# Peptides against a protein of PDB entry 6IDX, part 45

Target 1, 380 residues: chain A of PDB entry 6IDX
Amino acid sequence: KELAKLSADVTFATEFINMDGIIVLTRLVESGTKLLSHYSEMLAFTLTAFLELMDHGIVSWDMVSITFIKQIAGYVSQPMVDVSILQRSLAILESMVLNSQSLYQKIAEEITVGQLISHLQVSNQEIQTYAIALINALFLKAPEDKRQDMANAFAQKHLRSIILNHVIRGNRPIKTEMAHQLYVLQVLTFNLLEERMMTKMDPNDQAQRDIIFELRRIAFDAESDPSNAPGSGTEKRKAMYTKDYKMLGFTNHINPAMDFTQTPPGMLALDNMLYLAKVHQDTYIRIVLENSSREDKHECPFGRSAIELTKMLCEILQVGELPNEGRNDYHPMFFTHDRAFEELFGICIQLLNKTWKEMRATAEDFNKVMQVVREQITRA

## One batch from the design tools (peptide; made by RFdiffusion4, then SolubleMPNN)

Design b1_p11_2_s3 (from b1_p11_2 with E6R M7Q)
Fold by OpenDDE base, seed 5:
Structure b1_p11_2_s3 (fold): chain B 380 residues (1-380), chain A 11 residues (1-11)
Amino acid sequence: as target 1 above (380 residues)
Amino acid sequence: SLRRRRQVAAA
């Protein structure tokens, strides 16, 4: 207990480390000797002292043994552990993951996000905070391949649900530290969109062009019997598609694929459009057809609007940026749905279309409409 | 918190 208190002092820490004191603490953890009177209390203070000593940055985290890692991971994976030990163990693992890629690899083999979810289903907000913190550390330090797997896993859906129900909708005020971890998790989750945001459409990729064609089909052919494909020659069909792409509001109505070559938002805009068209088909068709029937120059260009809105949402959400340690602003909406970004896009595109009508906008007012919509989104 | 100390020391 006294050691744990004194270990917060840099002078004491320096001298204690010089006396190999930290090695003694690691050996106490490694021994796992439960036979000592007051073992749990002693261990909690040992882990506190270890953390406070390591927080001085005098000793590299890479000095820890695999036995130490396994022992700490064991305290996190055991269902009945003293809260004080669990809290410190989560914090040690977080620090190990953050400070060493080698330790990340070892810890990622010993602990899964699924095991950490159990520590979110508790009334102790400190345990919840350290559990999310460790999840965030693992997510931040994961290789790109593993990050995508972590995001797509059932664990992520379950994680969001558990966070929503046990943290956000909990009966306790969210403390600043928890709010920060929720913010970090949100940022890391949105950073998964970065790849798609930075992916240029290949105008020569037939599969990508087929998505644009599917957008046209959903908008204009959804009620048309496929039998009435007018047998008019290939040229009339091309001219028809050019008209349809103009009605869809693409900037390049001859080759809409060119509108998706700019990054950001690249293919992410097409993903959002396709999601809207498939999941919210009635909303999509309504937005497109309401504007496609207008000859008064007050048509809202859906394609252009969708691209620029996707870009704007990426800017607002700071997609691809690292989480800032000073921020704690999280959006509960992003924990409510698996496709929360696409759902946000679907809400915002309707807002854009409404705002366009209310402003009686023309194509020349496009940037003004986008500015108004940005203000509306950021104030909501 | 223990946490704020770690971030400041690792920065």
Scores: peptide ipSAE 0.025, ipTM 0.690, DockQ to the pose 0.235
Fold by OpenDDE base, seed 2:
Structure b1_p11_2_s3 (fold): chain B 380 residues (1-380), chain A 11 residues (1-11)
Amino acid sequence: as target 1 above (380 residues)
Amino acid sequence: SLRRRRQVAAA
């Protein structure tokens, strides 16, 4: 107990470390000897002292043994009565994952996200916060191939539901530290969009062109019985498609694929457009037809607007940026829906279309409309 | 907090 208090002092910590004091503490954890009277209290203070000493940055985290890691992981993975040991064990694992890639690999083998989710279903906000922090650390330090798997796993849907019900909708005010961890989780989740945001469309890829053709089909052919014979000559078809792509508001009416060669937002804009067209078909058709029927120079170009809005949303959400320690702004909406980014796009594209009309905008006003829409989104 | 120092050192 006294050691745990004194370990917060840098002068004491330096002297204690010079006396191999940390090695003695690690061996106490490694021994696992439950035979001592007040073992749980002694262990809780040992883990506290260990954390306070390691926080001085004098000793490398790589000094810890595999036996030590297994003991700490055991305290998190097993039903334990001692809340203090659990809190310190979660914090130790977080620090190990953050400070050492070799320790990350060992910890990722010993602990599952499912075990960490169980620690979110408690009334103790500190335990919940340390559990989310460890999930965030594991997600941040995961190799790129495993990040996508962690994100797509049923565990992420379940994690979002548990966070929503037990943390966000909990009967307790969210502390600054929990708000920060929710922000970090949100940033790490949106960073999964970075690959699509940085993927250029290949104008020669037929599969990608077929998606653009599907957008045209949904907008203009959804009411037409498939019985209209394919027989009109190839030139009339090309001229017809150019008109349709103009009505869709693409910048390149001949080859709309060229509009998706800019990164950001690359293919992510096309993903959003396709989601809107399939999931919110009535909204998509309404927006397209309302602007396609105008000949007054006040047409809102849907294709261009969707691309620039996707880029703007990526900038607002800081897609591809590392989480900042000074920030704690998270959006509860992103925990309510699996496809929250695409749903946000669907709301914002309607807002953009409304704002365009209210401003009586022309193509020259495009950047001004986008600035107004940015202010509206960032104030909401 | 102890936490903020750990995340800065890991970034």
Scores: peptide ipSAE 0.025, ipTM 0.696, DockQ to the pose 0.583
Fold by OpenDDE base, seed 3:
Structure b1_p11_2_s3 (fold): chain B 380 residues (1-380), chain A 11 residues (1-11)
Amino acid sequence: as target 1 above (380 residues)
Amino acid sequence: SLRRRRQVAAA
């Protein structure tokens, strides 16, 4: 207890470390010897002293043995551990993951996200915070392939549901540190969109063109009686599609694929449009048809609007940026849906279409509408 | 604090 208190002092810590005191503490953890009277209390103070000593940055985290890692991971993986030991063990693992890629690899073999989710189903917000902090550390340090797997796994859906029900909708006010961890998790999840945001459409790729054609089909052929036989000559067909792409509000009516060559938002805009068209088909069709039938120059160009809105959302959400230590602003909607970005896009595109109508905007007002919509989104 | 551990990891 006294050692744990004194270990917060830099002068004491320096002298104690120079006396190999930290090595003695690590060996106490490695021994796993439960035969000592008050073992749990002694272990809790040992882990406290170890953390306080390591927080001075005098000793590298790489000094820890695999046996030490296994013991600490064991305290997180076992269901019946003292709360004080569990809290410190989560904090140690977080620090190990953040400070060493080698330690990350070893820890990722010893613990699962499922085990960490169990520590979210408790009333102790400090344990919940350290569990999310460790999940965030693992997510941040994971290789790209494993990050995508972590995001797509049932564990992530379950994680979001547990966070929503036990943290966000909990009967306790969310502390600043928990709000920061929720923000970090949001940022790390939205950063998975960076690849698609930076992917240019290939205007010559037929498979990508078929997605744009599917957007056209959903908008215009869903209401058309199947009696319009596709048999009209190739040129008339091209002219029809050019008209349809104009009605969809693409800038390039001949080859809409050219509108997706700009990065950001690249292919991410097309992903959002396709999601809207498939998941919210009635909303998509309504937005497109309301603007396709207008001859009054007050038509909202859906295709252009969807692209610029996707770009704006990426800017607002800071997609591709690392989490800022000073921020604690998170959106609860992120935890309500697996496709939260696409759902946000679907809400915001409706807001844009409404704002366009209310402003009686024309194509010349496009940037003014986008500015008003930006202000509306950032105040919500 | 959790914050101090992050600063050491970023340094």
Scores: peptide ipSAE 0.024, ipTM 0.688, DockQ to the pose 0.322
Fold by OpenDDE base, seed 1:
Structure b1_p11_2_s3 (fold): chain B 380 residues (1-380), chain A 11 residues (1-11)
Amino acid sequence: as target 1 above (380 residues)
Amino acid sequence: SLRRRRQVAAA
């Protein structure tokens, strides 16, 4: 107990470390012996002292043994562990993952996200906060292949559901530290969109062009009786499609694929448009047709708007950026749906279309509309 | 917090 208190002092820590005191603490954990009187209390103070000593940054985290890691991971994976030991063990694992890539690899072999999710199903917000912090650390330090595995839709759905039900919708106010960890998790989740945001459309890829054609089909052929077989020659078909792509509000009416070659937002904009068209078909058709039937130059160009809105949302959400330690602004809606970004896009594109109408905007006002929409999104 | 210091060291 006294050691744990004194270990917060840098002068004491330096001298204690110089006396190999930290090695003694690690060996106490490594022994795993439950035969000592007051084992749980002793262990809790040992782990406290160890954390406080290591937090001075005097000793590398790489000094810890695999046996130590296994013991700490064992305290996190066991169902009946003292809350004080569990809390400190989560904090140790978080620090190990954050400070050492070699320790990350070892820890990722010993613990699963599923085991950490179980620690979210408790009333103790501090345990919940440490569990999310360790999940965030593992996510942050994971190589790209393992980040995709952590992004497994089932694990994500379960994690989001548990966070939503046990943290966000809990009867307790969310503390600043929990809000920060929720923000971090949100940022790391949105960073999974970076690949699609930086993927250029290949104008020669027929499968990608077929998606643009599907957007046209959903907008213009879904209400059309199947009897209008486009029997006219290839040139009339090309001219018809150019008109349709103009009505869809693409910048390049001849080859809309060229609008998706800019990164950001690349293919992510097309993903959002396709999601809107398939999942919210009535909303998509309404937005397109309301603007395609106008002759007053007040048409909102859907294709251009969708691309620039996707880019704007990526900028607002800081897609591809590391989480900032000073921030704690998380969006609860991102925990409600597995396709939360696409749902946000669907809300924001409706807001954009409304704002365009309210401003009586023309194509010349496009940037002004986008600025107003940005302010509306960032204030909501 | 001790936590914020741990995340800075990781970035």
Scores: peptide ipSAE 0.025, ipTM 0.696, DockQ to the pose 0.642

Design b1_p11_2_s4 (from b1_p11_2, 3 letters changed)
Fold by OpenDDE base, seed 5:
Structure b1_p11_2_s4 (fold): chain B 380 residues (1-380), chain A 11 residues (1-11)
Amino acid sequence: as target 1 above (380 residues)
Amino acid sequence: SRRRRRQVAAA
């Protein structure tokens, strides 16, 4: 206990480290000797002292053994562990993950996000906070391939649900530290959109062009069997498609693929349009057809609006920016759905379409409408 | 907090 307190002092820490004191503490953890009277209390203080000593940055985290890692991971994976040990073990794992890529690799083999979810289903907000902090560390340090897998995994859907139900909708006020960890998790989750946001459409990629054709089909041919693609593309059909792309509100009516060559938002805008068209088909068709039937120059250009809205949402959500230490603002809505960005887009595109009508906007008012919509979104 | 400093320093 006294060692744990003194270990916060840099002078004491330096002397203790010079006496191989950290090695002694690591060996106490590695031994796992439950035979000591007050073992749990002793271990909790040992782990506290270890953390406080390592926090001085005098000793590299790479000094820890695989046995030490396994013991700490064991304390996190055991269902019945003293809360004091669990809290410190989560903090040690977080620190190891953050400070060493080699330790990240070892820890990622010993623990799963699924195991950490159990520590979110508790009434102790400190444990919940340390569990989310470790998840955030693992997410931050994951290689790109594993990061995408973590995002798409059932574990992530379950994680969001558990966070929503046990943390956000909990009967307790959210402390500043928990709010910060939720913010960090949100930022890291939105940063997964960065790849798509920075992906340019290839106008020569037929598969990408087929998505634009599908948007047209859903809007104008919704009752037509996709098998009845009318025969070889006559000039009349090309002219018809150009008209359809104009009615869809693309800037380039001849080659809508060109509208997606700018990054941001690149392909992410097309992903949002396709999601809206497939998941909210009635809403999509309504928005497109309401504007396509207008001859009064008050048509809201859906394609252009969807692109610029996607870009604006990326700016508002700061997609690609690193988490800031001072921020603790998180949006509960982003924990309600696995496709929360696309759902937000679907809400915001309806808001944009409504605002456009209310303003009696023309194409010249486009930027003004977008500014009003930005203010509406940022105030909500 | 020391924890927040570690997260941002690691980012």
Scores: peptide ipSAE 0.193, ipTM 0.889, DockQ to the pose 0.855
Fold by OpenDDE base, seed 1:
Structure b1_p11_2_s4 (fold): chain B 380 residues (1-380), chain A 11 residues (1-11)
Amino acid sequence: as target 1 above (380 residues)
Amino acid sequence: SRRRRRQVAAA
């Protein structure tokens, strides 16, 4: 206990480390010897002292043995571990993951996000906070290939549902540190959109062009029996599609693929449009047809609006930016759906369409409408 | 916090 307290002092820490004191603490953990009187209390103080000593940055985290890692991981994975040991073990694992890529690899082999989810299903907000922070550390330090696996684990309805039900909708006020960890998790989750946001559409890719054609089909042919094989006249067909792409509100109504060559938002805008068209088909059709029937120059250009809105949402959510130490602002809505970004887009595109009408906007007012919509989104 | 500094420094 006294050692754990003194270990917070840099002068004491330096001298204790120079005496190989940290090695002694690691060996105590490595031994796993439960035969000692007051083992749990002793272990909790040992782990506290170890963490405080290592937090001075005097000793590299790479000094820890695989046996030490396995013992600490064992305290996190074992049922009915003392809360004090569990808390410190989560904090140690977090620190290991954050400070060493080699330790990340070893820890990622010993623990799963599924094991950490069990520590979210508790009433102790401190344990929940440490569990989310370890998840965040693992997510942050994951190589690109494994970040998608972590994303898939987050997209797994279970982690999201547990966070929503046991943390966000818990009967207790969310403390600032938990709010920060939820913010970090949100940022890391949205950074997975960066790839799509920075992916340019290839105008020569037929599969990508077929998505744009599917948007047209859903908007204009959804009521037409599939039996009308589009007749042989290639030129009349191209002219018809140009009109349809104009009604869809693309800037390049001759070649809408060109509207998706700008990054950001690149293909992410097309993903959002396709999601809206497939999942919220009635809403999509209503927005498109309502504006396509207007002859008064007050039509809201859906395609242009969807692209610029996707870009705006990426800016508001800071997609591709690293988490900031000072921020605690998380959006509970992002824990409600597996496709939360696309659902947000679907809400915001309706808001944009409404705001466009209320302002009686024309194409010249586009930037003004977008500014008003930005203010509305950022206040919500 | 020291924790937040570790996360940001690790990013």
Scores: peptide ipSAE 0.187, ipTM 0.885, DockQ to the pose 0.926
Fold by OpenDDE base, seed 3:
Structure b1_p11_2_s4 (fold): chain B 380 residues (1-380), chain A 11 residues (1-11)
Amino acid sequence: as target 1 above (380 residues)
Amino acid sequence: SRRRRRQVAAA
């Protein structure tokens, strides 16, 4: 107990470390010897002292043995461990993951996200905070191939539902540290959009062009039997499609694929448009047809608007930026849906279309409308 | 916090 308190002092820590004090503490954990009177209390203070000493950055985290890692992971994976030991064990695992890629690999083999989710279903906000922080550390340090697996685990309705119901909608105020960990988790989740945001459409790729054609089909041919192939030759079909792409509000009416060559937002804008068209088909068709039937120059160009809105949302959400130490602002909406970015896009595109109508905007007012929409989104 | 500094420094 006294050691744990004194270990917060850098002078004491330096002297104790020089006396191989950390090695003694690690060996106490490695031994696993439960025969000592007050073992749990002693272990809790040992883990506190260890963490406080290591937080001075004097000793490398790579000094820990595999036996130590297994003992600490064991305290997190076992259902019947003292809360005091569990809290410190989560904090130690987080620190090991953050400070060493070698330790990350070993820890990722010993613990599962499912085990960490169980620690979210508790009334203790400190345990919940440390569990989310360890998830965030694992997410941050995962290699690219494993990062998508963790994203998929977060996209699982279970993890999101548990965070939403037991953390965000809990019967207690969210502390600043929990708010920060929720913010970090949000940022790490949005950074998965970066690849698509920076992916240029290939105007010559037929499969990508078929997605744009599908957007056209959903908007204009949804009531037409697919058997009514417009009977005239390939050139008349191209001219017909050019008209339809104009009505969809693409800048390049001849080859709409050219509108997706700009990065950001690249292919991410097309993903959002396709999601809207498939998941919110009635909303998509309504927005497109309301503007396609206008002859008064007050048509809102859907295609252009969708691209610029996707870019704006990426800017607002800081997609591709690392989490900031000072930020605690998280959006509860991102925990309510698996495709929360696309759902946000679907809300914002309706807001844009409404704002365009209210302003009686023309194509010349486009940037002015986008500024008003940005202010509306950032104040919400 | 010391913890936030570690997380952001590791990012």
Scores: peptide ipSAE 0.182, ipTM 0.884, DockQ to the pose 0.888
Fold by OpenDDE base, seed 2:
Structure b1_p11_2_s4 (fold): chain B 380 residues (1-380), chain A 11 residues (1-11)
Amino acid sequence: as target 1 above (380 residues)
Amino acid sequence: SRRRRRQVAAA
């Protein structure tokens, strides 16, 4: 107990470390010997002292043995561990993951996201905070190939539902530290969109062109029996599609694929448009047809609007930016939906279309409409 | 917190 208190002092820590005191603490954890009276209390103070000593940055985290890692991971995976030991064990695992890629690899083998989910279902907000922070550390330190798998585990409806029901909708006010960890989790989740945001469309890729053709089909051919495709000449067909792409509001109505060569938002804009067209088909068709029937120069260009809105949403959500230490703003809505970004896009594109009409905008007003829509989104 | 500083410094 006294050691744990004194370990917060840098002068004491330096002297204690110089006497190999930290090695003695690690060996106490490694031994796992439950034979002592007050073992749990002694262990909790040992883990506190260890963490406070390591927080001075005098000793590398790489000094930690595999046996020590297994003991600490054991305290997180076992169902009947003292709350004080569990809390410190989560904090130690987080610190190991953050400070050493070698320790990350070893810890990722010893613990599962499923085990961490169990610690989110408790009433103790400190344990919940440490569990989310360890999740965030694992996500942040995951190699790029495994980051998508971790993200798919976060995209698991189960983890989001547990965070929503047991953390966000819990009977206790969200503390600043929990709000920060939820913000970090949100940022790391949105950074998965960065790949698609930075992917340029290849105007020569037929599979990508077929997606644009599917957008046209859903908007204009959804009621047409596929049997009545008149076999009329290839030139009339090309001229027809150019008109349809103009009605869809693409900037390049001859080759709409060129509109998706700008990064950001690249292919992410096309993903949002396709999601809207498939999941919210009635809304998509309504927006397209309302603007395609206008001859008064007050048509809202859907294709251009969808691209610039996707870019604006990426800017608002700071897609591709690292988590900021000072921020604690998280959006509960992003924990309610599997496709929260695409659903947000679907709400915002309707808002944009409404705002365009209310402003009686023309193509010259486009940037002004986008500014008004940005202000509306950032105030909501 | 010391914790947040470590998380952001490790990013």
Scores: peptide ipSAE 0.181, ipTM 0.883, DockQ to the pose 0.894

